# Ledger of designs, part 91: peptides against a protein of PDB entry 5VZU

Target 1, 271 residues: chain A of PDB entry 5VZU
Amino acid sequence: GRTLEDIFHEHMQELILMKFIYTSQYDNCLTYRRIYLPPSRPDDLIKPGLFKGTYGSHGLEIVMLSFHGRRARGTKITGDPNIPAGQQTVEIDLRHRIQLPDLENQRNFNELSRIVLEVRERVRQEQQEGGHEAGEGRGRQGPRESQPSPAQPRAEAPSKGPDGTPGEDGGEPGDAVAAAEQPAQCGQGQPFVLPVGVSSRNEDYPRTCRMCFYGTGLIAGHGFTSPERTPGVFILFDEDRFGFVWLELKSFSLYSRVQATFRNADAPSPQ

## One batch from the design tools (peptide; made by RFdiffusion4, then SolubleMPNN)

Design b2_p16_8_s2 (from b2_p16_8, 8 letters changed)
Fold by OpenDDE base, seed 3:
Structure b2_p16_8_s2 (fold): chain B 271 residues (1-271), chain A 16 residues (1-16)
Amino acid sequence: as target 1 above (271 residues)
Amino acid sequence: SAREKKLEELRKEFNF
């Protein structure tokens, strides 16, 4: 009977064949588009730019990281048989920080799954509430019939009444319980390990992370069939490295900055 | 089955 190894080899052969077909179809007509590096902004979590990411059996792909207010975006520069170039492989919500447990509980996939799914549910609720407020505000522009009621000049009555009684309302300074800003432990990274059963291409990933955020990854079948967003965790390691845990796929992608310098890669100034 | 679960795990490596 077919072994699990036979099935894995058959799938790898299919992926190689698909990659070959896609490459060979473009040989007769290539459209070139210039890619510009995003400008760096002071509020960017790290410098935007090109990263090389691991995508399981697809191998290495080039992703552009960019920042858009409280969102980060990874855009595929290289495509694969499932997700074409120009698609948003990851979308990160920088409003929704993930707190990782201690190192022992980080090994528990179900604990990470619980934490991520609780954040996903909050994000869905916020989207529903914001959709309802935007819906109710548009309904009340009934057609105000333009009845031209005449401009009667009602007189300026000048009543000067002077009584400046200074009420000494001694408002007691309510003790603003300074919510102790838990010092943003921006300095010492937290020990990091992948949960048991999350696949990594290699064990050479950073064992300390700075911060984590909720995000979604794009998944699809061959030929970009049935594309959907799956929940995950963006993990910032340092200025040049981040990860993404694909929760439902039980996979980890490591992204490392492309160290090459590009001439004339800056975006043209907005005219 | 355990085989179907492992096949589904393998298929997921080809979806992203």
Scores: peptide ipSAE 0.225, ipTM 0.733, DockQ to the pose 0.181
Fold by OpenDDE base, seed 2:
Structure b2_p16_8_s2 (fold): chain B 271 residues (1-271), chain A 16 residues (1-16)
Amino acid sequence: as target 1 above (271 residues)
Amino acid sequence: SAREKKLEELRKEFNF
């Protein structure tokens, strides 16, 4: 029978062939655009720039990481047969931290799935509430002078007074030891492992992570058909490495900083 | 469901 390796090789050959066909169909219609590196800001989670990302059978792709206030964005610099260049492959919500469980429970895909789906529901609720506040702000037509309807005298219902005795029971105030919120140690890495059944290109990924955030990835059929956002986890390993867990796809992408320096790649200063 | 079938197709094709 075909091995999983044979199926993977056949599929990689098909994707390479498709990439060749698509690029050859547009050979006479190629538009070249200059890419600028985003400026670094003090509040950026890590230095923005170019990363090499793993995309399963697509292999290695180049992604630009940029920061936009409380959001981070991965933009494809290289395209594939599914997702073209210039698309936002990942969008990260830096407001919604994901707390990973202990190392034993991190192996449980259903536990990670639960945590991510609970965060997705909170994000959806906040978007609905913020949409209502933006909608109600346009609806304040000026106060119609509601004429004062005359105060009808509500009748004095009588003061029944009975004497109930003071039971003294001096229950000691149990000191609710406020569980000191352990200051989120923003600096210590936690042990990290992929859940069972999440596919990685290799087993050589960082075994410690700094922080995790909720995010969404872009998925589509061949030729960018029926594009949609899928929930996932952004994992910050260090200054030069991050990951994305594609929850619905059960896949992991590792992103490593491109160490090449480019001349004249800085964004023009806004005049 | 139709969505589960699409997600299974997308997983097989690595459409991301």
Scores: peptide ipSAE 0.200, ipTM 0.747, DockQ to the pose 0.398
Fold by OpenDDE base, seed 4:
Structure b2_p16_8_s2 (fold): chain B 271 residues (1-271), chain A 16 residues (1-16)
Amino acid sequence: as target 1 above (271 residues)
Amino acid sequence: SAREKKLEELRKEFNF
């Protein structure tokens, strides 16, 4: 019988062949768009920019990392047979930090799965609650016909007076010990290992991470059929490296900063 | 297992 490895090998060959056919047949139909680097903001988790991502079967792709308030986005600059260029391959919710367990429990895929699925449920609840508030706020702009009721000049009712006494009641301000949110020390990175049964293209990934966040990855069939979001974990390793664990796919993608300096890559200032 | 088949189907049908 075919092994899982044989099936993956055949599938990788099919994907490579599809990529070759697509690139060779449509070479004359390629549309080029100028890419601008996102402006860096002080609150950005790391410098935005171009990263080389490893997508198991698809090989090496280019992704633009950008920050949008409490969300980060990875946008495909290179497409593949499943996910075209310009799609958001990953969406990261910077509100939902993932705390990894100890190194022994990080090897347990079911533990990571539990943590991610609990966060996914919270994100779904927040989306349902926020959808109701946005719905109710639009309903009350009924057109109040502002009938111009005439300006009756109602009168200057008078200056009532003065009286005084400053009651001294010296209520002791209870020292609400504001638990000083310890400034998130760029603490010593946590030891990191992939769960058993998560596939990586190589075993050469950083063994220490700074922080993790909940995110979703985009998956689709060939030709971008039935696109859906799958839950995952964004792993920040350092200023130049991040990863994404595709939970349902049991896959890991490593992203490394493109070290090339681009001239004239800055977005034109909005005139 | 049925889970492994579904993961295999997901890996065949849904690439990223």
Scores: peptide ipSAE 0.114, ipTM 0.718, DockQ to the pose 0.216
Fold by OpenDDE base, seed 5:
Structure b2_p16_8_s2 (fold): chain B 271 residues (1-271), chain A 16 residues (1-16)
Amino acid sequence: as target 1 above (271 residues)
Amino acid sequence: SAREKKLEELRKEFNF
């Protein structure tokens, strides 16, 4: 009977064949578009730019990292049989920090899953509340049909009296324990390890991380069929490296900055 | 089965 290894090899051969077919079909119709690096902003978490990402069985892909206020975005520069070039492979919510536990508890996939799904639910609630406020504002421009409804009369209702005494009840000020905003100690990286059962193409990933954020990854079938967003964790290691844990896929992508200096790759100044 | 789950996990690894 087919082993899991046989099925993996057959599927790898299929992906390689698909990648070859896609690459060969483009020989006559390759539109080369110049890629410009996103402009850097002072508030960017790291310098935006090109990264080499590991995508499990697809191998290495090129991703553009860019920042958009409280969101980061990874855009595929290279495509694969599932996700074409130009798609947003990862979207990161920089409002929703993920706190990783100690190294012992980081090995537990269920603990990471719990933490991520709790943040996912908060993000979903915030989206529902913000959607409701945007919905209520549009309803009230009903046309004021000025029907002149008539002058019905002055009922005189009466005079009731005076005196109720001032009760002094000195309600103690409940100490609102200000949840101490743990200062973003941006300095010392915390120890980092992948959970047991998360696949990594390479065991050589950074063993310390600066910070983590909630994010979503894009997944699809072959030919970009049924594209959906899956929950994950963005992991900032350093200025030149980040990771993404694909929670539902149990996979880890490591992204490393492309160190190649591109002459004239800066976006033309908006004239 | 454990095999079906692992096949489903393998199929998912190719979708991103």
Scores: peptide ipSAE 0.201, ipTM 0.714, DockQ to the pose 0.159

Design b2_p16_8_s3 (from b2_p16_8, 5 letters changed)
Fold by OpenDDE base, seed 1:
Structure b2_p16_8_s3 (fold): chain B 271 residues (1-271), chain A 16 residues (1-16)
Amino acid sequence: as target 1 above (271 residues)
Amino acid sequence: SEREKILEELRELFNS
């Protein structure tokens, strides 16, 4: 049987060979684009910027994290044989927070899968409802001619009527037990563990997280064939670290902020 | 399916 090392070595050789073939096919006609750091906003979940992903045989991936109102995006800065640079590798819906269960139930992949799939169906419903409202609004700007319809003086009519009775019905006050919303302690990270059967190359992931959100990751075949979005969980650990759980892949990607300071990396102000 | 092959290749890539 092939060893895990043999499979890894063959796959690395294929990735290197593919990279060489792709770079050689362009006859050194490389287009360089300047990358600018996204502007930081006060309402951004964390400071936007470059993050280093460490997952799978791809080794080092660089993504740009940016915030777009109620959405966050991870844009590939490094391409791979499946997904080229400039693609949105992750899209995060900041409207759909995921509440992780207790640490014992976090080990259950089926529980995480249930929670994520329930949120996915809510996102689909909201997209269907929002699609209907956008369709109806365009039709009715017919030119209503301003016909000057006249001022008729509608009359005073007065009428009377009467009396009736005081029915006593003493409906019992059902004790609405106000479930005291325990104020979510906004400051302390919750314990975090990967579900059983979720693979991580780095077992040294943070064991506490601040919050989680529903998201989708981009998957494709070699040469960006059959690109599709797969459901997952964005996990914010801290200001400099986030993760993504790929639910269908049963894999975890850890992303860490690139601490390098770049001179002149700010986007030019839109004139 | 083609999708299942892509998922399998990616699982190998992510789990290696």
Scores: peptide ipSAE 0.442, ipTM 0.931, DockQ to the pose 0.631
Fold by OpenDDE base, seed 5:
Structure b2_p16_8_s3 (fold): chain B 271 residues (1-271), chain A 16 residues (1-16)
Amino acid sequence: as target 1 above (271 residues)
Amino acid sequence: SEREKILEELRELFNS
């Protein structure tokens, strides 16, 4: 069989060839886009910015992390043969925190899979419910055809039916214990380990994480064919590091902040 | 399926 090294070399050759073909085809059409760092907001989980990812045979990927209310996004700055630059490689739902178990149970991939899939179903339900509320509001503007039809007066009678006693059954309103939004305690970091069978290119990942969230990663075939979202876990390690567990791929991507001070990389103030 | 092929190719890429 092909070794992983053979597959890596063949794929690297294909990537180099594709990059060469693209670079040669773009000889006259290389649009250099200036990248601006997103403005930081007080409610941002960490400072937005450029992160260097290490995952898969693609080598070095640069992702822009940005925050959009209760969502975070990783935008590809470097494209690859599967996913072009500018695509949302990861989308994080900051409403759906993943609680990791103890270190022993974190080694169990099936336990992580269960937790993630249960959150995925909740997210799907919330999307369906929110879609119904938006749909029902449009239906009622049926045209009131004002047809004037005049018809007559029939008066009939007042039958009095009787006294049904007011049963006062004071059903105590069951206190819907509003699941207290546990404040986002910047809790002490919890011990972190990858599940057995999750591949990481670098075994040197942080062994403590601050918090985890449900997210989706973008996957596609070569040339961005059949793009879809696959479930995963966003792991916040610290201010400068996060990870993403690709559940279906059984893979882990580590992202580290690019410490390069870009002169004038701040977004121009909206005038 | 095309999806299964994509996932297999990506697993190879991520695990290499």
Scores: peptide ipSAE 0.440, ipTM 0.931, DockQ to the pose 0.678
Fold by OpenDDE base, seed 2:
Structure b2_p16_8_s3 (fold): chain B 271 residues (1-271), chain A 16 residues (1-16)
Amino acid sequence: as target 1 above (271 residues)
Amino acid sequence: SEREKILEELRELFNS
């Protein structure tokens, strides 16, 4: 039988060969594009910029994190055999916060899966409703003058009678203790752990997170075949670190800010 | 399916 080591070596040889084939195919058509860092906005969740990720055997991936109103995007700066550079590897919906359970229930993958799939369904419903509002706005043909249909006489339905029994039952108004919406403590991180059966390349990930959001990751076959979006969770750890849980892959990617300062990398001011 | 094959190949890549 093939050993796990033989399978790993064959797979690594295939990835190296693919990387070589793709590099050699592109060597005939190397297009260099200047990358600009997105400008920071006051409402950005963290400073936008370059992040380095570990993505299993793909090794080092560079992504640009940018904010677009209620959406965040991770754009591939480095391509791989599946997904070329310039593709949006992750799309984050900042409208749909994921509430992680307590630390004990965070170990349950099925609980995280349930929470994410419920949010995915809400996002689909909102997209359908927003599509309907955009569709109905074109369909207002001018007001057909509805001819005044003649007022049919309201028949006087009869005055049924009187009986007035005054039962005094003084039910005390149970003080509905308004569950004080605990002010969303935007500042205190919660304990964080990966679910059992989610693969991480390293157990050295932050054990506290600030907030989580629903998102989608891009997956494809080799050569960017059959590209599709898969559901996941964006995890903000701090100003310089975020993660993505790939739900269907049962995998976790950790991204850390590239601390290198680039001269002349700022986006040209919109004139 | 082709999709299931892609997901399996990607799981192997993440677990390696």
Scores: peptide ipSAE 0.418, ipTM 0.924, DockQ to the pose 0.574
Fold by OpenDDE base, seed 3:
Structure b2_p16_8_s3 (fold): chain B 271 residues (1-271), chain A 16 residues (1-16)
Amino acid sequence: as target 1 above (271 residues)
Amino acid sequence: SEREKILEELRELFNS
């Protein structure tokens, strides 16, 4: 019978062959595009830049992390047989923080899935409501030819008198105990563990995380067939490391900052 | 489905 090793070797040979075919077919039509590092902004969750990840058997991936208001994006710098370079491998919604449970409940994949799917449903509802308001607002600008209705004279309505009895209704200001939003402890990372059944190529992932957000990952078949967005979790570990949990794949990708300093990689100032 | 095939292929890729 085929061993797991035989299947792995056959699959790796196929991937190497595909990579060779793709590289060789386009050898005569290589378009080089200069990549600029995004400028850092004060409100960026971490410094934007290049991150190195692993995307399964495709090996080393390079993604550009950038911030766009309440969204972050991971853009593929390296393409693979499924997803070409320049595609957004991950999109993160910074409005939708995911609160991880305690360490024991973090091991439960079904609990993480529940939390993420509830956030996904809220995001869908917000998109539907915002789509309805934008649709109704455009329909009413029919050109009402406002015929100039003649200026009827403003009748001076009489000045009714000043009977200013100050009712001293001393409504006690109900102490709205503003539930002190416990200052989000920005400093101490919470304990982090992958759910049971989530695969990680690197077992040496950070065991503490700062913040988690709802996100979507891009998946496609070979040749970028049937591209779609799947739900996931963006995990910020530190200034130089983030992860992405692919829920439907039950997989985890770790991304680490490329420490290389690039001279002249800054975007030209907009003229 | 085509989607299920893509997901299975990608699981194999991530687990390898």
Scores: peptide ipSAE 0.441, ipTM 0.930, DockQ to the pose 0.641

Design b2_p16_8_s4 (from b2_p16_8, 5 letters changed)
Fold by OpenDDE base, seed 2:
Structure b2_p16_8_s4 (fold): chain B 271 residues (1-271), chain A 16 residues (1-16)
Amino acid sequence: as target 1 above (271 residues)
Amino acid sequence: SEREEKLEELRKLFNS
């Protein structure tokens, strides 16, 4: 029988062979593109820049994190056999915060799946409504000739009737103690654990997170075949670390800031 | 389905 080690070696050989084939296919058309670091803005969730990801057999991936108003993007700097460099591997919707349950319920994958799928449905509804408002705004400039609708006559309001029963019952207004919306303490991290059955390459991930958001990851077959977006969760741990939970893949990717200082990597100031 | 097969191959890649 094949050992787990034999299967692992065969799979690693296949990945190396695929990497070699793709590299050799592109050797005939090597394009070099300068990468610029995005400028930081005061409203950015964290400083934008290069992050190093490690997940599964892909080994080392470099992603550029950038902020675009209420969206964040992870752009692949390193390509792989499935997704070429320059593609948006992750897109985060900063409008749709994911509220993680307590630490006990965070172990339940079905609970996380429910929460993410509910947010995905809201995002789809908002996209449909925003598409409808943009569509309706163009149609209404037809000159509605205001034909004067004729004044149809005031039909008489009938006069009924008297009965005055006085029932006193002075039900005390129960003070509905407005549950004080606990100010979303943007600063205190919450305990974090991966759901049971989510694969992580290493159990050494941060056990506290600052914020979570709905996002989508890009998946494709070899050679970028049938590319699609799959739902997930962006997890901000700290200024230098974030994660992405791939819901359908049941996988977790951890990304850490590249601490290297690059000379002349800043985007040219818009003149 | 073809999509489920693609997702299963991707799971193997992510979990290896």
Scores: peptide ipSAE 0.431, ipTM 0.929, DockQ to the pose 0.634
Fold by OpenDDE base, seed 5:
Structure b2_p16_8_s4 (fold): chain B 271 residues (1-271), chain A 16 residues (1-16)
Amino acid sequence: as target 1 above (271 residues)
Amino acid sequence: SEREEKLEELRKLFNS
């Protein structure tokens, strides 16, 4: 039988061959684009920038992390045979924080799966509701055909119906317990461990995380065929490290800030 | 399904 190592080697050879074919096809069309670092905002979860990922057999990935209000985005700087450069490899919903359980329950993949799928369903409901509000606003401009239909006068009749007493039923306003937005305690990190059966290319991942968010990762076949979003968990470890748990793939990718000081990598100030 | 086949290929890619 083929070993996992044989499958890995065959697949790495295929990926190298594909990369060679792609690079050879682009021999005359290699557009070098200067990458500018996104401007940092005060409300950014961490400083935006380049992160180096460990991403399975694809080897080294570089992603640009950027913040867009209540969303974070990882943009591929390095393409692979499945997903070209410039695609949004991860999209993070900063509205949907994931609370990890204790370390014992964090080892349970089914518990993490339950939590993520419940958040996914909430996100789907919010998208459907927001889509309906945008849809209903357009419907009412039916043309008022002002047809002047005539004034016929008819008169009758006065019926008096009676005195129904004002029942004062003082329904106490049920205290809508405003779900106290637990202040984002940027405080002490929580212990972190990968679930059993989630593969990491490197076992050397941070064992403490600051916070977690619902997100989606981009997956596709070779040549960017049938691209779709798959649910996952964004794990913020610190200012320079984050992870992504690919739920359906049972995989973990660790991303570390590229510490290279790029001279003049700041976006030109909009003049 | 074609999707499960794609996911299995990707699992091999990510977990190798």
Scores: peptide ipSAE 0.451, ipTM 0.934, DockQ to the pose 0.616
Fold by OpenDDE base, seed 3:
Formats: structure tokens, C-alpha cells, sequence
Structure b2_p16_8_s4 (fold): chain B 271 residues (1-271), chain A 16 residues (1-16)
């Protein structure tokens, strides 16, 4: 009978062979493109830049994190057999914060799944409503032939008088005690644990997170076949570390900032 | 389904 070790070795040999086939097929057609680091903006959630992560058995991945208003993007710098370089491996919606439950309920995968799927449904509704408003607005510019209707003289309607009785109805403004939403203490991290049944390659992940957001990850078959977006959770741990929970894959990827300083890696000034 | 087969291949890939 095949041992688990035999199956693992066969799978690793297949992955190495695939990696070799992909690299060798392109040996005669290598296109080099210079990568520029995105400029940091004051409103960026963290400093943009290069992050290293583990994406399954592909080993080390390099992703560029960048911010685009209310969206963040992880762009693959390293390609793999499924997803080529330059693809957006993750897209994060910074409008849709995920509230993690207490530490006990964070162990429940079904609870996290419920929370994420409820946010996904809200995002779909917002996209449908915004699509309808954009569709109806374009239909009404039929060319109304502006026939020049003749300027009929506006009759001066008489100035009705100033009867200015100020009714002093001093309606007491009911003190709507706006329950001061306690400013979510932006500084104290929440205790964090992966749900049961979510696989991590490394158990040495941060046990405290700052905030979480709804996002989607890109998945595809070998050769970038049938590419699709799958729901997930972006987890900000600190200035140099973030995670992504792949909900349907039950997997966690940890990304850490590349500490290398790059000279002359700044984007050229827009001409 | 072809999609579930792809997801299972990806799960193996992510968890290896």
C-alpha cells in the first residue's frame, strides 16, 4: 500500500517537474520588467511594499501590497503554475471590516464562514444597486430636439405681504444621547486564533490582530485555467505582517514584509 | 464537480 510518505513524495516530484517544465519552456522568451514600489500615502492602512508569504506547496511567494482608495491589492511578483506573475492574488475591501468574535467563537469555522458570507452578500447587493443607478442614468439622454418655445412674458406675481408672526414653538431638542460608539481602540489588538480545520503551514503566526477586512483571493487550475475569486479574510497583525484566510480552501497564508532596502525602486515621477 | 475537484487539488497544494 502507498504510505502517506510515498504520496507526499510523488506529489512533491510532480510539483518539481511542473516547475521545471514551466521554467524551461520560457527559457528562450524571458521578458524582464522593472518593478517599482508604490509611493506611501498618509491614508494607507500600512506602508505599501513587498511581502513574502507561503502559498501552499509553491513555497515562497512575493506579493506587492498597494492601496487604492477603499481597496487594497496584493499583486503576485512571483508566478506559480496556477497563477502567473502580475495577477491580483488578493483584493481587499477596506469598506467592509470583519468583526471577529471572542477567542472561543473564533475557533468555530462555521461562525467565521457565516460572518464572511453575510459580508459577501452585502457587497453583492451594493454592486447590483450601483449597477442599476448607472444603467438608468444613461438611458434618458435621448436627443430632445430643443424646439425653441417662444419666450412668453413672465407676469409679475404680486408680492404677498410680510405677516411675520414668529411662533416661538420652543420644541426642546430631545437629547438624543448619541451613544458614543466608544472609538474602537485603534491601538489594542484583539486576541487571534485560527478556526479549527484551517490549515497553517506555520503555527508561529501572531496571536493578536489589529483589524480584519473582507476580501477575495484568486484561484485557478494549472496554466491559469478557470480563474475565479473566492471569499476570504484579510487580517492585519502589524505594520510588517498580514494574513489571508482562504475560506473555501480552509487555508491561512501569512505574509511578512521584505526587509530589504531597494535603491532606485521608487516609481518615476508622473510626467 | 470540476470546481470541487479544483478546490480539492488546491487544498492539497495549500496544506502540503
Amino acid sequence: as target 1 above (271 residues)
Amino acid sequence: SEREEKLEELRKLFNS
Scores: peptide ipSAE 0.443, ipTM 0.932, DockQ to the pose 0.625
Fold by OpenDDE base, seed 4:
Structure b2_p16_8_s4 (fold): chain B 271 residues (1-271), chain A 16 residues (1-16)
Amino acid sequence: as target 1 above (271 residues)
Amino acid sequence: SEREEKLEELRKLFNS
């Protein structure tokens, strides 16, 4: 029978062979695309930019983190044998914050799985409801063949100026006690630990996180076969580090900001 | 299933 080691060796040989085939195919047709750093926006959760991921046998991966309103995206800058460069490796829904339980219950994979799957179901319901509203609005533009009635140049009717007096109606400003949203204590991150049975390449992940969001990761077979989205958790640790928990894979990917300063990497100003 | 086999291959890949 094939041992787990035999299967692992065969798979590693296939990955090396695929890397070799891809690199050798590209040697004949290297297309260089300039990558621009996304401009930072005030509402961005952290500064957008390049992050180094280290997960699995793929080794070093570079992703671009960017913000798109209520969504964040991790775009692959480096391809791998499964997922080519330019694909959105992670898509984060910033509308759907995940609250991690206490540190004891964070060790329970089934608890994290429950929380993530409940959020996935809410996202699915919202997509179904929003699809109905968008469907009904498009139906009523029947082609009004509005005949081009010739625009007769109607004359400049004159500027009547009358001096209407400002009525002082002193409507009492009802004290809407704006419940002072306690400034979200931007301070103490919560204790963080991976669930039992979630593999991390390095045990040196941050043990404190700021916030978590629902997201989906892209998975595919070799050569980008049968690509699909799998549910996961985006974990913001700090300004320079985030993680992604691949729920179905029971895997954790840590991403750290690339500290290299790139000259002329800023996006050209929209002309 | 074919999907479960793919997930198991990916688990091996991510955990290596």
Scores: peptide ipSAE 0.454, ipTM 0.934, DockQ to the pose 0.561

